# Peptides against a protein of PDB entry 8OXM: the designs that were tried, part 142

Target 1, 371 residues: chain A of PDB entry 8OXM
Amino acid sequence: FKAEFRLAGGVNLPKIIDCVGSDGKERRQLVKGRDDLRQDAVMQQVFQMCNTLLQRNTETRKRKLTICTYKVVPLSQRSGVLEWCTGTVPIGEFLVNNEDGAHKRYRPNDFSAFQCQKKMMEVQKKSFEEKYEVFMDVCQNFQPVFRYFCMEKFLDPAIWFEKRLAYTRSVATSSIVGYILGLGDRHVQNILINEQSAELVHIDLGVAFEQGKILPTPETVPFRLTRDIVDGMGITGVEGVFRRCCEKTMEVMRNSQETLLTIVEVLLYDPLFDWTMNPLKALYLQQRPEDETELHPTLNADDQECKRNLSDIDQSFNKVAERVLMRLQEKLKGVEEGTVLSVGGQVNLLIQQAIDPKNLSRLFPGWKAWV

## One batch from the design tools (peptide; made by RFdiffusion4, then SolubleMPNN)

Design b2_p17_1_s4 (from b2_p17_1, 10 letters changed)
Fold by OpenDDE base, seed 2:
Structure b2_p17_1_s4 (fold): chain B 371 residues (1-371), chain A 17 residues (1-17)
Amino acid sequence: as target 1 above (371 residues)
Amino acid sequence: MDPLLEQMDKAIAELKK
């Protein structure tokens, strides 16, 4: 490791360190100092299993359906080395960077990213109807621009077309697998795009197994399929390639029910795998930008050993784990709202839920559902 | 190594056979 480090932005001030490999190559590493990287490491292994299932199936293999994975090396319960995805950028940095974001460059007369956030924060505690009206006004005055990512990065038309297809396949695969695993907190900083492959890399996997639904502002969408995410697919949007890739991914997941249930069961009952939402984590994920100044949450996880009897904690944990397994089994059977759906019917419902402006307007403003 | 990560690496290795 080099002795020098750079600070990445954000609340936890992650350290970017350069590591020289045994091959003499420098690799940038992200050192998170307060996040449980074990959860990310476990979820990366689950993604590798899903990728193995997708590679076994002829139809998903032909479509090159895969979830991009990164190497995680946990150093402790609160520290680890992420192999920083070299040549990736957060979609939020490309889209809504303060000075040079794609929205400001391509839509200079639209609302600024700050104006959109302010408008949605002003209605955060209001009715769903008021949130919806303000969200629709924001969306009207903040038009999608993510199509320009591939156009800026890939000047050759044949390469551009191939990369747009790679992007669309990556969104489809990660959306369906993310839904099956109940992956939450898919804000624009937790989704990276590879500048060479146009594939998505999902980071910060700390909200899984639908634990986003028990946040103070519940998650109302199965995955991120916002207007910019759709705009990156080009003129066909969610139709054609995206839908077919979702259906083929869902077909493989449903046909792998026993394997997926067995894997998730082992994970849910592992005493070292803390997947449950706690109040401090919930507060951290949905903090206001104004509250960033005073709350240094010393996440001393040690102090809230509320001495609940070990028996009552264990029974409550087991009931939550059982409920997660039952819900996973329902998803893998195509059971949605008590109805058994075909793969096409289930994928259609999930797409409709993910693009519904009523669902999007109810999300926490920090999720940036208008992007 | 984390025991869970080792168990999952074994499960992945079995799934790759």
Scores: peptide ipSAE 0.024, ipTM 0.581, DockQ to the pose 0.021
Fold by OpenDDE base, seed 5:
Structure b2_p17_1_s4 (fold): chain B 371 residues (1-371), chain A 17 residues (1-17)
Amino acid sequence: as target 1 above (371 residues)
Amino acid sequence: MDPLLEQMDKAIAELKK
């Protein structure tokens, strides 16, 4: 191990440690010390299963539709070594880094990332109308720049075009797979981009099975399809390649209903797989930077009164697991808001929900919906 | 190895056959 470490972005401040293997190769490793690495490991296996289903289908295989996976080696319930994806950067670090973020470099006269965050924090407790108005003002004065990622990294025009397609396919595959699994907390530090492949790597998989909808500020979008995410696709945006890749991914997921339900059922009833949202986790995910100073939760364990009988907890858990399975079955049947949709209809609804500025304006400010 | 991870590795291996 080298004595030097870097901090990866995110609330848990994971340490990137450079390790020399017994083979003499340097490998970057992410040491997470507070996250449930078992949840990340389990969700990576679910992604590997989804990739296996996508490789079986000729249309998704021809399009090279995959969700990027990383190796998780859980060392304990609270500690483990993630194989850090060497040559990845958080999209937030590229876009909104304080020193040399792409927004500051390409749009120096726009609002700073800090000004945008401050404006949205000021309206956090306000009406949905006030949030929408301020979000529209922020969006007008903070124009997307993520197109420049591929332009900076890939100077050859043919390579640039191929990498922009790889990015668009990666966004489509991860968006649909993430929606089916109910993956939440898709803030700009939980999405990495590979500097060589232009593919996305989703990290911190601790909000799954739509548990983001029961956060103090509920998640209102099915996946991250913000203006910068769309700008990275180039001039066609969500149309053409992205939409077709979403439809082909959704078709494979819907045709794999039995396999997906069987595996998710095993996961939901595993007594060691804590996928449920608890109040402490909810507070931690939506803490304000200003509130970090006081919330050392003295877990005064002395709130004895939540001796709700273990039986009532188990019954409540089983009812939540059943609701998650029912909602997964609905998604895989194309049932949205009580209506059965075609693959194209379902994908269209999800795209419209994800790009709706009314939905985006309602998200927690830490999610940075304007990026 | 984690029993759940082993079960999932088996399920993935069956899906590769």
Scores: peptide ipSAE 0.127, ipTM 0.817, DockQ to the pose 0.021
Fold by OpenDDE base, seed 1:
Structure b2_p17_1_s4 (fold): chain B 371 residues (1-371), chain A 17 residues (1-17)
Amino acid sequence: as target 1 above (371 residues)
Amino acid sequence: MDPLLEQMDKAIAELKK
């Protein structure tokens, strides 16, 4: 281990430690504290499973549809070593870094990321109509720039085109698998982009199985498909390659229903796999910068009310697990809002839900749905 | 090794055969 560490951005201030392997190779390792690295490790194995299913199918294999995975070594429930995704950058850092972010560089006359966040925070407790109006004003004055990622990194036009296709395929695969697993909307710092492959790496998988719907501000999108995410696909946007890759991924997922249900069932009932949303986790995920001062942990929550009978906790857990499995089965059957959809119909509905500015305007402002 | 992770690794290995 080198004596020097860097802080990765984010509330948990994960430490990046450079390690020399026994092979003499330097590897960056992320040491996260307070995060459930076991959840990340388990979800990476589920992604490897999905990748195996995608590689078996000729259509998805030919399209090179994969979810990028990283190695997670959980050391304890609250500590572990992440193999840092070498050569990746958070999309949020590229887009909205205060010093040199792509929005500031390419759109210097647009609203700052701070102005956008402030405007959306001011309406957070307002009506859906007021949120929508302010979101549309923010979107008009904060135009997408993520197309410039591939243009900056890949100067050769043929390479640029192939990398934009790799990005589009990665977004499609991760969006559909993320929907099936109920990952929901993803914070811009929890989506990394590989600077060499243009593929996405999803990190911090602490919201899964639609637990984002029970947050204080519930998720309203099946996956992150914001304007910058779409802009990175280029002029075709969600049409053509993205849609077809979503459909082919969904086809493989639906055809693998039994395998996916069996695996997720084992995970949901694992007593050490804490996938459930708890109030502290919910507060952490949607914490306001202003609320840091008043959360003195009054540890004086009397031990008495925690005697909710072990039976009632277990019954509540089992009912949530059953509901998650039922909803997963519905998704894998193409059941949306009580209607059975074709693969194309289901994918179309999900895309429309994900890009709807009414749904995006209702998201937690801290997750920056305008980015 | 985490028993769940080991079980998942076995399941992945069976799906690779």
Scores: peptide ipSAE 0.147, ipTM 0.824, DockQ to the pose 0.021
Fold by OpenDDE base, seed 3:
Structure b2_p17_1_s4 (fold): chain B 371 residues (1-371), chain A 17 residues (1-17)
Amino acid sequence: as target 1 above (371 residues)
Amino acid sequence: MDPLLEQMDKAIAELKK
C-alpha cells in the first residue's frame, strides 16, 4: 500500500488507495465504507458465469458478447475493496459534467443539464401526463450527443467503427443480462465506459431481482436505453447489430435456464446476501437534494426491536424469494405479461419498453432519463 | 473466503469443465 490516499468525491468519501500487487503492477483500489459490497461481489460472479455461458455458444463467442467485470473483495458487510476501473469514465461525467460535458460543448443552445433536472423535479409529484409533457419538452431541447465519445477517442475511421461495434455489443449484452437478473438503478453515474475498449462497466449492483420496481418511484424500464445510449450506437440505433446481439444473448440465457435458476436460488436463500429492498436503502437511492440536510445519522436506534417474530419475517422473505424465482423462470421461458414470446418478440418488447417516453418520463429525476 | 463466494467459484469452475 502507498501511504497516500485520494478521496473520491461523494457523500461516503470513498478512499482511492494505490496498491502494488505481488506482480509489481500498481492497481488503484476504491475502498468504500458503509456500502454492502458483498452484493457487488456476488453479482460480479454471476456476470462471470453469464460470460462463461456466452463464450460456450458459437454465435455469442463470434460476436465477442461479454459483460465487463471488475474484482470486488468484500471485507465486511459494510466495507470492501473494489478494483478501480482504470481507464473508465462515468457516462454522466462525459455527457453532463457541468460546463465541460459533451451536451454543453456540442449543443450549447440546448437546455443545460441543470435546467432539465429542475424541470423534471418540479413535476416529480405531478400526474403521469404532466411528467410526460415536460419530459417531451426537455427531450426536444436536450438532443443526444454520445456519438461524439467514439469520435473524440478514436480518430482512425476503421478503429472508430470497430469501437462503435464494441460499444453496441456491450450495451446489448449488459442490457439483456441485466434484465434477466432484474438489475436496477442504472443512472448515468453507475455506468462507466472504458476509454480504450468502448465497453460499458456496470457498477453499484445494489438493486437486483427487480427490487427497483418497489422503490417509492418504481423503475419502469428493463434497462437503460436512453437517447444518448442509442446515439452512441450511431445511425443504426437499436436496429441491426444491437437487436441481433440482444437476441443472441437472450437465446443463450433462455437455453441456460436450469443453470441460471439453480444459481439464483442459492443466492436468494443465502442468509448473508441481503438483496431485498429496505426503506433506508430506498430513501438513500431516491434522496432529494433538499433532504440531504436532515439525515443526521441518529446512530441511537436501539437494536432491540428487530427481535420481532422470526417466523413472520422468514415467511415474508420466502414469499419474496419465490416470486423472484418464478419471475426469473418466466423471463427465461419468454413469458411476458402472461404471453409466451419468441426470443425476437421478447427482445422487441424489452426494447420498446426501454425507449418508451411514457416509461422514461415516470422514472425518478435522479435517474436522468433524458440523457 | 466468504462461503457463498467460494460456492459460486466452485459452480463457475464446474461450468468451465
Scores: peptide ipSAE 0.039, ipTM 0.744, DockQ to the pose 0.021

Design b2_p17_2_s1 (from b2_p17_2, 7 letters changed)
Fold by OpenDDE base, seed 1:
Structure b2_p17_2_s1 (fold): chain B 371 residues (1-371), chain A 17 residues (1-17)
Amino acid sequence: as target 1 above (371 residues)
Amino acid sequence: SSRLAATVAELEEILKE
């Protein structure tokens, strides 16, 4: 390891280090402390399997449908090393950076990202109607700008068109595979965009198998398809290329049902893979800026061993795992709300759910559904 | 095992700094 490190920012202050491999090559790595990277590592393996399925199918291979993956090496329950995604930026950094964010640059008269967040936090405990009204006001005064990412990075019109197409395909593939795996809505800092390929890299995969639905503020969308995500696709939005790529991805997933179920079953019953939502993780994922001051680690481990019989814990875990597998099987059969849908019908329902302002207005304000 | 343990220990030191 080199003696110098850089901070990547964020609450856990991950360190960017340069390492010399046994091959004599220098490699930049991200070292995370205080985080369990086992879930990220497992989800990257599942993405690699999905990519293998997508490459075997002629229609998805021709469309170059793939999920970008990164290397993860978990070291302990609280530490690990990730491949540093060089040449990527968080979409949140590009869009809503306070100094030079695209919203501030292209829409200087719109609400600031802070004003939008404040307005949505003020209604967080209010009715769904009040949340919807304030969300619509925020959306009217915070117009999407993500189209400018490709325009800034790709000045040649032919390259620009190709990269916008690559972006649209990447969103489609990650949305459908993310839905199948139950990744739900993704925080804007946990979606990276590659500045050369325009493809997305999903990081911090700590919410999977629809565990976002059991958060204090449950998720209401199958994947992130917010206004800026759609704006990056250009004038056609979700129509045409995005829809067709979603359908072709869903066709491959549904036709690979047995393989996907077998893989996920092995992972859900792996005693080394804790995918379940715990209260501390739920609090961390939906922490309010005001609550950061009072979480002194005076969790006195009063080891009140509530001897919940080991049998009742195991039975509760098995029932949750079985429920996840049943829901995964339903998705792969095209069963939505008790109805069997065609691939086109299922994809249409998912798109409509993901873009519905009523669903978006109900999301946790910290996840910035207006971006 | 020993090389992995040494690499983990070095990374844990880097995380403490």
Scores: peptide ipSAE 0.021, ipTM 0.489, DockQ to the pose 0.033
Fold by OpenDDE base, seed 4:
Structure b2_p17_2_s1 (fold): chain B 371 residues (1-371), chain A 17 residues (1-17)
Amino acid sequence: as target 1 above (371 residues)
Amino acid sequence: SSRLAATVAELEEILKE
């Protein structure tokens, strides 16, 4: 390893190191020291399998539908090495960086990202109606700008159009694969965009198999399809290319039911793969910025409401795994809310759920559903 | 095995700094 390292942004302060391989080639690596990368590694393998299924189908292959993957080498339960995604930027950094974020640059008269977050945190414990009203006010005064990513990076109109299509296809593929695997909503820092390909790279895959639904603030969307994510698709939004790519991805997933069930079953019962949500992980994922100071473990008794959702987790590991498999089978059959849907019907329902401001307003404010 | 252990140890040191 070279003696010099760079800090990557984020709570865990991952270190970017340059490593000289046995082949004499320099390789940039991201070293994480506080994260269990085993889940990331497993999910990358599942993504590779999904990519193999998508490549076998002529319609998805012609559309170049793929989920971007990166190399992960878990070293311990708390450390590992990632391939550094060179030429990528977190969408959150591009959109809502405090200094030079696209919202500030293109919409200087809108609410600041801080004002939006503050308003949504103030209503976090309020009714769904109050959350919805404040979310709509935030959305009105914080207009999407992610269209400018491709416009800034790709000045040639033909290249711009091609890259916007690549982005739209990447969102579609990752959304449907993410839904099937139960990745849920994705924090804006955990979605990277490639500055050359306009494809998304999903990182930090610590929530899978719908475990986001058992968080203190449950996930209410099947995947992240927020206003900025949609704005990056351009004037067609979720219609046309996005919808068709979702349908073609879902068709391949549904037609691969047996393979996907078998793979996920093996993973769910792997004793080395802890995919279950634990209370500490749940707290970490939805920790308030204000709570950083009071990491005194005074388990004060008033967490009774969080205990109610945690007390239903007294299901044996096997019952949780069985429930995940049953829900996966339902998804792959097109069963939504007890009704069997066509591929088009299922994709339509998922899109509507993901863009519904009522669902978005109920998300954890820390994940910035207005971005 | 030994080479991997050495690499892990170096990475653990880099993580402590």
Scores: peptide ipSAE 0.020, ipTM 0.515, DockQ to the pose 0.033
Fold by OpenDDE base, seed 5:
Structure b2_p17_2_s1 (fold): chain B 371 residues (1-371), chain A 17 residues (1-17)
Amino acid sequence: as target 1 above (371 residues)
Amino acid sequence: SSRLAATVAELEEILKE
């Protein structure tokens, strides 16, 4: 390894290191401490399986529908090496980071990202009606700008069009597969965009199997389809290419029900794969910036053996795993709210749920639903 | 095994700095 490292930011201060492989190639690696990268590694394997299913189908293969994957090498329960996605940027960094963010550059008279966050934090403990009103005020004074990403990066009009199409396909594929797997915590720092391909890379896969619904502030959307995400698709928004790519992805997932259930069942019962939400993880994910100072996660596992009988813990785990499998089976059958939907009906419901400002206004302010 | 263990130890040192 080279002696120099860079910080990638974030609470766990992941380090970007340069290493020379045995092949003589220099590679950038992201070294994470304190994070269990096993969940990321497992979810990357599931994404690779989903990509295999998508490549077998002629309609999804022709559309190049894939989820971007990265290499994860877990080293311990608290350390690992990720393939640093060279030439990617967090969508949050492009949109709202510092005075150079796209919102500030293109909409200098709109609310600042800080003003938006402050307004939503002030109503965090308020009614859903008050949250909705403030969210609508924030959205009116914070207009989407993500269309400018492709316009800045791709000056040739033909390249620009192809890259905007690649982006739209990437959002569609990752949204549907993310929904099927119940992927949560899709805040603007957990979604990278590739500056060359315009494809999305989803990182930090620690909230899966709808465990985002049991957070202190429950997740209310199936995937991130916020105003900036939609603005990046161009003038048609969620219509046309995005909707058709969602439908074709959902069709492949539903037709692969047995394979997906078998894979997820093996993973849910793997004793090495901790996918369950625990209270400490839930607190960490929804900590307030003001509360960050005192709670060092000293995972002092004080093994307070609360001897809840091992039998009651195992029975509780098995009941959660069974509920996850049942809900996955429902999704793959198109069962939503007790009704069986067509692929088009299911995709339409999911799009409507994801863009509903009432659902978006209820999210944790750190998720930045106005972006 | 030994080379992997040395690489892990070097990475764990880098994480402590």
Scores: peptide ipSAE 0.019, ipTM 0.493, DockQ to the pose 0.033
Fold by OpenDDE base, seed 2:
Structure b2_p17_2_s1 (fold): chain B 371 residues (1-371), chain A 17 residues (1-17)
Amino acid sequence: as target 1 above (371 residues)
Amino acid sequence: SSRLAATVAELEEILKE
């Protein structure tokens, strides 16, 4: 390793280190010291399997539908190394960086990202109606700008069009596979965009199997399809390429039901794979900026004292695992809200749920649903 | 194993700084 490191930012202060491989190539690595990277590693394996399924199907293969993956090396329950996604940027950094964010550059008269966050935090404990009204005011005064990502990075019109298409396909594939796997915590820092391919890289996969629904502020959308995400698709928005790619991805997932169920079953019952939401993790994910001052780093894991009876934990775990498998089976059958939907019907419902400002307004303000 | 353990120890040291 090189002696120098950089901070990637965030509460856990992950360290970016450069290493020289046996091939003499320098590679950046992200070292996390407070996160269980086992979940990321497992989810990357699931994504690789989904990619294999997508490559076997002629329609998804022709469309090059894939989820971008990265290498994860878990070192302990609280440490690991990620292959640094060289040439990627968090969509949040591009969009809402305080100094040079695209919103500030292209929409200088709109609300600042801070003003938007403040307004939504002020109503966080209010009614859904008040949240919706403030969210609509925020959205009116914070217009999407993510179209400019491809315009800035790809000056050639033909390349620009191809990259916008690659982006749209990446959003579609990751949205549908993410929904099937119940991926949560899709905030703007957990989604990277590749500056060369325009493909998305989903990171921090610590909320899976719909465990985002049991957060203190439950997740209300199946995936991130916010106004900026849609704006990056260009003038067609969610129609045309995005919808068709979602449908083709969903077709492959539904036709692979047995394989996906078997894989997820093995993972859910893996004693080394902690996918369950715990109260400390829930608190961490939905911390208020005001609460950051009082949470002393005395999250010493050594308070093993909640040895609640292993039997009650195991029974509760098994019941949660069974419910996850049942819900996965429903999704793969196209069962939504007790109704069997066609692929097109299911994809349409998911798109409508994801873009519904009522659902978006109910999200935790840290998710930044207005971006 | 030993090379991995050395790498882990080096990374754990980097995490403590």
Scores: peptide ipSAE 0.019, ipTM 0.496, DockQ to the pose 0.034

